# Ledger of designs, part 241: peptides against a protein of PDB entry 8YR4

Target 1, 309 residues: chain A of PDB entry 8YR4
Amino acid sequence: PRGSPALQLVVLICLGLMGLERALNVLVPIFYRNIVNLLTEKAPWNSLAWTVTSYVFLKFLQGGGTGSTGFVSNLRTFLWIRVQQFTSRRVELLIFSHLHELSLRWHLGRRTGEVLRIADRGTSSVTGLLSYLVFNVIPTLADIIIGIIYFSMFFNAWFGLIVFLCMSLYLTLTIVVTEWRTKFRRAMNTQENATRARAVDSLLNFETVKYYNAESYEVERYREAIIKYQGLEWKSSASLVLLNQTQNLVIGLGLLAGSLLCAYFVTEQKLQVGDYVLFGTYIIQLYMPLNWFGTYYRMIQTNFIDMEN

## One batch from the design tools (peptide; made by RFdiffusion4, then SolubleMPNN)

Design b2_p28_5_s1 (from b2_p28_5, 25 letters changed)
Fold by OpenDDE base, seed 2:
Structure b2_p28_5_s1 (fold): chain B 309 residues (1-309), chain A 28 residues (1-28)
Amino acid sequence: as target 1 above (309 residues)
Amino acid sequence: ELLEELEELLEELEELEEEVEEFERRAE
């Protein structure tokens, strides 16, 4: 935002906090590994207690895995509220000015309250999408890259390859299945709108329907529309289950391959028991944000189609 | 919950997008 140096500073602080979250995503698994190794070696209580306390503090800063958001993420979200409000207000004013430039014919065809509701929803959409792209998609891709580099440098190159192949396959299948699913959702929404319109038209023409005793005909027509809608809804819902199951299978295969390889290297005394726990913990941590990626990829596609119109 | 709220927000968005596209097509 060019007009407020205070908001520019807040954006820079938020970017710094995002960098800190990436560092925490590497450090938390490392400290958890160290706890397992210290427990295995029967290390002195003072060293163990310090490492556990440090881990719990880092986990409080990171959050994740416990269903709670971390302190750093909460602080970032809190600071971002002012930036979001500035962006929202700017988009609202742009939409409002554009609506005033539209022809009198467009304004006469719509209720002013409906136009404002459309403008408010569109503003919330664009602002939500931008916030999501910046705070979830980009950080998740960064965490994957950092993970591949970490496993390639500190483990055998085979671990970096497994993570790379697993994440690449997961992302590719998520995109492909999501694009396939979007066709079913669009068809569902179009049929829902058509079913709603038929119900509204039938209710607005209630007197005419009563005059012709056509109530049974209108109910049957509405039932046929509902059955057609439910057939599309089932395809949409079934496609979501297929996506989730495909993702789960890719995770399971990657976790299996990497866990077996890690266990083998532990038996050869090339890795410690804590390194096995680190691998499993780090992989699960990388996958948690990726579950949201499919939902957001659709949101991105939908909003891009609307911006091209 | 948060996933359902986000899916509901996305559905409200897709409905709004369809309403805007239908109106742009009527304004041409």
Scores: peptide ipSAE 0.005, ipTM 0.321, DockQ to the pose 0.032
Fold by OpenDDE base, seed 1:
Parts: sequence; C-alpha cells; structure tokens
Structure b2_p28_5_s1 (fold): chain B 309 residues (1-309), chain A 28 residues (1-28)
Amino acid sequence: as target 1 above (309 residues)
Amino acid sequence: ELLEELEELLEELEELEEEVEEFERRAE
C-alpha cells in the first residue's frame, strides 16, 4: 500500500508473524519430544514442569495444529484488518468512479447478478448449516462425552473434570461471545446496505450527476459512507479475533492443567509416558471440530442476515 | 474464517474488477 507508511509497516509485521508461525511449527514438536524424553529419563519435577509450561506457551502461540487460531495468527489477522480495509476502499472507489463513466445498462445487469448471488449464497448457507449441525456439532458433542467418560474411568476423575470444565467453558463462551458479536454484524450490514443504496441511487441518477458535474462530490460522499462502514466492519472483525483468542486461551488453560497433572502422575509412576501423549493428542482432537464450529456459525449468520434484508 | 471472508471478499472484488474490465473491453 503506497499511500500509508503505517500500513506498509503493518504488512511487514504481518509477514514477520507468518515467519514466526513457521518457526513455531518446528519448535512445538521439539519441545514435545523433550517432554517425552524427560518423562522417560525420570527427570526432576522442576525441569519437567518448566518444559511442559514452555511447550503449552508455544502451543498457545501456534494454535490447535492448523495454526488458524493461535495467538500469532490472531494477531496477524487483527493487524491485517486495516490493510484489507484500505485495499477494499480503494477498489470500491475506483469501481464507483468508473461506473459513473459507464452506461446505465451495466449497473442494471450487475444489480440483478448481485441479488441472484446473495440468494444463491443464502440457500447454500442454510443447507450448509443443516449439514454442519448433523455432521460436525453432534459428533463433536458425542466425542466430548466419550472423552469425559474415558478419562474418568481409565485415568482419574480429575482428568474427566478438567475436560468437562474446559469444554463446558469453551462452548459457553463461544455462544455468549457469538451472541455479543451479532450486534456488531447487524450494525455493519445495516450500514453496508445504506452505503450500497446510496451508490445505486447515485448511479441511477448518473445523467443528473453528469449534468451538474457532481461526480467528484458523489465519489467523496461514497468515500465517507465507506469510512463509516469500515468503522463497523473493524468492530465485527476485531470481535471475531477476540472470539478466536478466547477459545484459544480456554483450550490453552485446559491443556496446561491436564498436561501438568499428567506429567505429575507419570513422575509418581501412576501413569506411563504414553498416557501423557494420549491426553495431549485427545485435547487437540476435541479442539479442532469446535474451532470450525465458530467459523461456520459465523458464515451462516452473515448470509442469513443478508437474506433478511 | 476471516481469511476465508477475506479471500471471498477479494475474490468478489477480483471478479468485479474482471467484469468491469471485460465490460470496458466490450464497450471499446
């Protein structure tokens, strides 16, 4: 972005964060290996606890294996919002200024195409939601229940309690934060529709705009409407990053508590090194489908609100 | 998610730029 040195710095920081994600993808397995070795060697508890804590911290930075929900990824996504908004606004203003030079026939054809695309996206999203609920939500709830039963019977009631508390808190916070986000999304969509309506009215009256040489005035008015929209979009997008980071933090705390407890029981020879590996793997496996739940529920709510308008 | 919304918004913007450029080429 040539227009802002601040945005150029943000792009460089985002590229640096992408490099850090690649470094974390190498470091996390190394620290995990080191924990397994320290458990096998029956190392002192202080060294083991420090290595486990360091691993969980690195895993919190990396996220659940895809990297999409890690602290570093969330920070990158948060910083990128301003770069996206700058690019989108520039493209929208270029298109809008060019459309004032083009014929009414193009604008009528596009409006019909956009309405059809919104309708098709909406119908696809409803079908997708039903499929998602049946094929991802129900199985994930079953896997959580099976996990609580398994850990309570074969490990200790403490592990079942950690999984129960972690997953219950994760689900509760996901619902509460998603309902809170819906307010920002509705405000964003209302302002988007108002911005589109102004653009359509300006372009439908293009003959009058040309007659008065008011193209520059209509472009500036559209720019102000986009800036107002982008202020609401930023709140929506930032609230999404907050949701993802809250989810990552809950899983990180569950992983920390369970990994420390498992490591302690291995040092007391009540559990084997394989049980530590099993617990860490199982918590990550439960997290992956739940993370997709946030994504898909958001996409569907966007498309439903767009169909109600 | 935001990357998919960003990719979808960028794809919608690129498709829109291509439709505008294709219309420019047909109007010449």
Scores: peptide ipSAE 0.006, ipTM 0.315, DockQ to the pose 0.021; fails the geometry check
Fold by OpenDDE base, seed 4:
Structure b2_p28_5_s1 (fold): chain B 309 residues (1-309), chain A 28 residues (1-28)
Amino acid sequence: as target 1 above (309 residues)
Amino acid sequence: ELLEELEELLEELEELEEEVEEFERRAE
């Protein structure tokens, strides 16, 4: 926001809050570990009560581990409303100015409602992409990197390697399977539009259909179009289930490998019981934002296709 | 939440489609 020092300050505060969320994602598992270790050691009540109170406060700031429901996230989202409104209005004004610069021949070829719909889609696509990049992609990648560094430094290099391989495989498979699904979704949408067009054409020609007593023929033709659509819809939906299951298997295998390695090191007295709990808690926290990554990647692809049109 | 934001975006798109259809219906 080049024209408002106040909005620039709000952006800086939001970036600071995003940094705080990353710190909370590391601290919450650490404090939970410390509680388990203090309970195992039968530590004095005062130390335990302070650590539990601190953990609950940090967990309130973090929220459910998705990063979306925490106090810090809610405060960030609230402060960002004014920045989003400024960005939206700036994009709308740029699109509107560009529309006025277009040739009269372009305007005569389109209805005013279609032109406005293109402007609104363009605004929503740009603002959605920017918000997604800033609030979901960058933070998630940062959390993964921080997690790899943390486990490599404070545990063993093997834990960092497991997290790295698990997250890299998860991201790669998510992209590859999502791209593979895009063909089924495009085929589905094309058939949906064709089915809708047939229904509209049949209803607009209602008098002609009645004149020829062709109602049964039009109904059967519409049924065939629906069956063809449902066959494509099934492929789209089944491919989504396959994506989700593939993601679940990758995370499950990573969790299994890391949990077995943690348990082994606890039996060798190289790690404490709390470190086992930390690993499980931290991996689940890394998984939560990644679960949405496939939906977001699809949204980006849709918004890019809508911007090319 | 993200389903709700996507549902809100879909509802805003449906409301905008209804406003455009109502505007088209008033222009006829």
Scores: peptide ipSAE 0.000, ipTM 0.294, DockQ to the pose 0.028
Fold by OpenDDE base, seed 5:
Structure b2_p28_5_s1 (fold): chain B 309 residues (1-309), chain A 28 residues (1-28)
Amino acid sequence: as target 1 above (309 residues)
Amino acid sequence: ELLEELEELLEELEELEEEVEEFERRAE
């Protein structure tokens, strides 16, 4: 936003709020640990009440662990609306200017309403992707790095290694399975478009279909196209379930390994009961944004393919 | 809600990808 100092200030405030969200993601588990430790030690009520009140306030700022429902995230999203609208309008004007430079033959072959729909979808998609990358992907990667550093510094180095291996395997499998799924999705979409085109052609030629009493034939032909589509849709949907289950298995194995190691160190009096609760809470907190990463990666790939064309 | 918005955004993206791929195939 080079032309508006007000929008530049809003972007800086949004970046500051993103930094605050990262700090909250570390502080909330720490305060929760401290509550569990104070309860275990039977600490005086005044110290416990202050720690609980502080935790609840921090949790209100953070929200439901995904960040999306937290006060800080909601404030960021609200402030970002103006930046998104500016970016959207800029992309829309660039697409519109490019469409005007395209050959008259292209404009004559397509209805002006279809061209505008393509341009509007293109604008929403690019601006949505950019917002998504900046506010979900980058923060999630930052939270993983911060988590690895935190566990490596304040816990045994083995915890940092478990988190690193778990998250690296999760990301790698997410990418590989997502690239594999993209083939099924493209095949599904191509068959959907072919099915839709056939339905439209049949409806546009309805007078001819009625004249030849071919309605039953066109319905059966459409049914066969739907069955082919549903066969591809099932593969796409089944591949999504496979992705989610693979992700859940990797996180489950990481949680198991880390929880057993934490429990062992608690039995050896090297860690407190609160540290076990912190580890479990923090891993689950890292998992929630990562579950969306597969969808993000697909959207990024789709948009990059669209921009190369 | 966020999943539905993301699915809608993703469907819009895929419809755009197909429209752009069809555009490329017609421009060649």
Scores: peptide ipSAE 0.000, ipTM 0.305, DockQ to the pose 0.032

Design b2_p28_5_s2 (from b2_p28_5, 25 letters changed)
Fold by OpenDDE base, seed 4:
Structure b2_p28_5_s2 (fold): chain B 309 residues (1-309), chain A 28 residues (1-28)
Amino acid sequence: as target 1 above (309 residues)
Amino acid sequence: SLEELLEALLEELKKLQEEVERHEKEAE
């Protein structure tokens, strides 16, 4: 943010907290590994209790339950509210100034409520996209890179390769299938707008429809438009299910390959039981933010398509 | 807006449909 050193400091603190989240994503599985190894070795209670307490504290900072954000993530989100508000207000003022520069003919051709809705959608889309890029995309890519490096250095090059192939395939398929889905979504939205327009035109011409006793004909045309819409909606929804299943299969195959390889190396006494648990825990931790990626990318695409209309 | 009018009409139609379904269930 230009002009506020306080907001610049808040952004730097948020970036520092994001770095801490990345460190926690590595440390939490390591401490969990250490607990499993200490339990296997029947280590003294004092060492075990300290490691467990440290793990629980780190896990509190990280979070990672379904729907539970960690303390660090919550603190980051809280501090970011002021930055988001500043960005939102700046975008709103830019849109508003641009609207005032537009010709009187443009303003006379559009309803004020529609213009305000476009402005609000535009602001929400830009701020949502920025927040998503900064807080989800960049951190997730960082966690993947850190994961590949960690597994390549501390396990074996084969684990790093499995994670690399799994994540690369996941990202590639997510992009490709999402681009493919965008066509169905655009077609659905176009048909929804056309169906709405037909309903409105029929209602505006109600007197004419009644004069010709054409109510049954207009209802049948509306039914046909709904059926056509539902056929496109089904394609959109089915394509989302296909995306989610494809993502789940890629991660499942990566988890299977890596888990079997871990189990094999544990049987060969090259890795400990804790290392198997670490791998599984870390892959699941990488999956959680990636699962949200598909939902947020859909939200962003919705907002962009809603700005194009 | 035309959309707000349509949303209001759809919400009113939905209420009417729920009322008709309630009356059909009370008449059975």
Scores: peptide ipSAE 0.000, ipTM 0.247, DockQ to the pose 0.017; fails the geometry check
Fold by OpenDDE base, seed 1:
Structure b2_p28_5_s2 (fold): chain B 309 residues (1-309), chain A 28 residues (1-28)
Amino acid sequence: as target 1 above (309 residues)
Amino acid sequence: SLEELLEALLEELKKLQEEVERHEKEAE
């Protein structure tokens, strides 16, 4: 972004974090291989526990599979909010200023088409959320229940308890933080509608605005409304990053407790090396579909910003 | 509910469409 050295620094930091995500995608499998080798070689518990702890820390940084919900990805997303808002506001003000220069016939012919496009994208976004809830969240809840039963019957009851406590805490925090976020979303949507209504009113009255040479005044009022909207949007987007990071932390703690316990039982020859791989893979599989909820919600916000363009 | 939010959004969009259609008819 030209004109803000602070935002240029944020872009460079975000590019550096994207490079770090690529390094983590290579390091995490290497550390996982090292754990499997140490378990096979019957290595000392202290070396094994340190390698498992290091793996879980790297997995916390990477996130639960796609990298979209790791600490590094959340930090990148959080820092990028201000860059996106600066770019969006600049594009919206350029479009709004250009629309005031255009002819009445262009305004009349496009308004009906833009309102329809807004309706269709809004409806598509909500239908996408409903489809996501039905086809990903409900099956994942079933997989959690099946997993608790499986680990309680075929593993030690302690594994079933860890999965139960981890997933119960994950679901409870997801609900509580989502209800808390709904307040920010409603406030954002109300301010978005008010900002759009002002833009529509100004564009409907464009002849009066031109007659009084008030174009610069209407652009400044629209800029102030966008700044107020972006203050609420930042709270909404930052609350989503907080949700994803809280979810990542809960799964990271469950993965740490379960992986250490599994590694201990393999060392005591009560479990096989394959059982360690099974537990780690299953916890990651439970985490991936639930994390896509945060990504879908970001995609809806992006589609809303792309509707004003 | 998500349905109530959808209905409210559809009603607001319908009001905006009716307002645009009213202004189109006043400009003809």
Scores: peptide ipSAE 0.000, ipTM 0.242, DockQ to the pose 0.015
Fold by OpenDDE base, seed 5:
Structure b2_p28_5_s2 (fold): chain B 309 residues (1-309), chain A 28 residues (1-28)
Amino acid sequence: as target 1 above (309 residues)
Amino acid sequence: SLEELLEALLEELKKLQEEVERHEKEAE
């Protein structure tokens, strides 16, 4: 972004964080391999516990294997909000300025039918997202229930309890934080509609704006409205990052508790090395669809609130 | 409405910008 050294620094930090994500994607499998080797070699508990703790910490930084909901990814997304807002505002102002340079014939020649087609595309995208959520959420809930039953019966009641508490806390926090976020989103959408209405009013009065050579004044008013909108958008987007990070923390604590307990039982020869691999794989499989659900549920709520207005 | 049209235009230009930024990143 030209003209803001602070935003340029934020971009460089975000690029550095992207590099760190790539390093984590290599390190996490290496540490996982090392745990499996240490379990196979029947290594001392202290060495095993440190390696497991280090693995879970790296996994917390990485997230569910995709990096999309890890601490590093959340930090990157949080820092990127201001960069995206700067770019969006610049594009919106360029479009608005260009529309004021266009002839009245272009404004009058736009058919209501193009608007309808885009509304239909919006509606179809929402329906597609709803279908995707249903097809990912329902199986994931089933997998959670099956997992609780499986771990309670075949491992130890403590594993079933860890999965139950982790998933119950994850779902509860997802609902509660999402409900809390809906307030910020409604305020954002109301301000977005008001900002658009101002742009439309200015464009409908195009002849008057041209007559008074007031294009620069209307662009400045539109910029102020966008800045007000972006203040609300930042709260919405930051609350999302907080949701994702809270979810990542809950899963990270569940993974830590379960992985340490599993490693302990393998050391005591009550479980096999294969059981450790099974637990780690199963928890990761539960985590990935739930992370996508949190993202899509937000997109759907946007589109539903956008359809109500 | 002219609002929906502006929304549509903003959404198309956002997609175009994301596509240009993608092409710029693929060219670096």
Scores: peptide ipSAE 0.000, ipTM 0.272, DockQ to the pose 0.020
Fold by OpenDDE base, seed 2:
Order: C-alpha cells, then structure tokens, then sequence
Structure b2_p28_5_s2 (fold): chain B 309 residues (1-309), chain A 28 residues (1-28)
C-alpha cells in the first residue's frame, strides 16, 4: 500500500508476525521433544514444570495444528483486515473504472446488477487469492525450507533428505495432478454451460415446443446432456479423490520412512526418544498447511480457468 | 458465462474456507 504509511507499518507488523509463526513452528516441536526427554530421564519436577508451561504458552501462540487458530495468527489476521479492505477497495475501484471505460454497447447488452455482481465477485476472488498466497503458500514454502535446514543441521542429513524428497514430491504431484484435473473441470464446465443453454433455449421457445408437442423430445435431449455432464462430473470428482489419496500416500510414506529412521537411531542411542516425537510432530505440522495448499491451488486454477471462459 | 463460473468458484472458495475453518476448529 504505497499511499498510507500506517498501512505499510501494519504490513511490516504482519510480516514480523509471520516470521514469529515460523519460529514457533520450530520451537513448539523442540519443547515437546524436551518434555519427552525430561520425562524419560525422570528429571526434577521444577525443570519439567517450567518446560511444560513454556510449551503450553508457545502452543497458545502457535495455535492448534495449522497455527491458523493461534494468538499470533489471529492477531495477524486482525491487523490484516485493514490491508485487505484497502486492497479490496482498490481492486473494486479499478474494476469499476474499467467498466466505465467499456463501450456503451457492452453496458446496453448487460444488466447493471450483473455488472456489479461481476465486479464484487472479481474483487473478492482477487483479494482472497492474494491473501491466500501471502498467508498460506509463502509461509508453507518457508516452513518446508526451515524444516529441511533444521533437520539437516540438528539431525542426520538423511532426515533433511527425507523431508526434501517428501515435500518436493508432494508439491510436484499436487501441481501435476491439479493441472491434469483442470482438463476435466474445463470439460465439465463447458458441458454444464451447454446443458444450461439448451434448457434456456427450450424454455424460451416454450410456445413452439408446445405447438409441435415436442416436450418429450426436448426432455430426452436434456437427459442426454445431463448424462454427458454427470460423466464429466464423475471424472472431475474421481480425479479429486485421486489427488487427495496421492497426497496422503506421499505424506504417509515420508512419515513412515522418517519415523523408522528415527526409531533406528534411538535404538542405536544416537537420538533420544524426544527426537522421534519431534520428527513426527514437525512433519504433521508441515502437512497441515500443505493440505490447504493443494485445496487453494485448485481454487486458484479454477479462478483462472473460469476467468478465461 | 464467466459470471456463473465466477459464482460457482466463489461458492467453492467459500465452502473451502468454511471447511478450512471447520478443520482448524476440529484440530484444536
């Protein structure tokens, strides 16, 4: 936001809070490791109580699972409302200005309510997309990189390699399968529009259809169009299930490989029991925002496909 | 129409956002 120094400060604070969330994503698993190690060693209650209290406080700041419900995330979201409103209003005014620059013929061919609805939707879509990219995609990529560095430095390089391979494969398969699904979704949407156009044309020509007693013929043509649509819808839905299962399998294999390697190193006394818990906790923390990444990457692609038609 | 696609998209976006918020609440 170039025009408001107050909004620039809010953006900087939000970026600082995002950095704090990344630190919490590393610290929370570390403190949980330390609790497990202290419990295993039968450490004094005072040390354990301090570590547990610190963990709970850090977990409160991070939030449950994805960190999206944490105090830091909530504070970031609250502060970002003003930036989002400014961005939304700017996009809305740009769309509105562009609509006013459009030819009179374009405005005469469209209802004012339709034009306003397109403007509001376009604004909401773009603003939602930008917010998602900034607050979910970029942070998730940062957490992956931080995770690879952390496991490579503080664990054996094999753990960093497992995380790297798992996350790289997850992201690559998510992109590739989503691009593959996009073809089915485009075909589905095209067939839906064609089916709707046939229904509208039949209903607009209702008097002619009645005059020729062609109702049964129009119903049968509509049924054939629905069956064709449902065949494409099934492919779209089945491809989504395939994506989700592929993602789950990749994370499951990464978790299995890393957990077995951790367990092996614990048996060789190279790692502690807490380090096993750390790895599992950290991988699950990386998975949660990635699951959302796959979901919103689909939405992004859908938005772009739907803007092209 | 671009509008109906954008509408369906916004509804899917909204459903997904609600599902995100629900999963975030269930993970707590």
Amino acid sequence: as target 1 above (309 residues)
Amino acid sequence: SLEELLEALLEELKKLQEEVERHEKEAE
Scores: peptide ipSAE 0.012, ipTM 0.343, DockQ to the pose 0.133; fails the geometry check

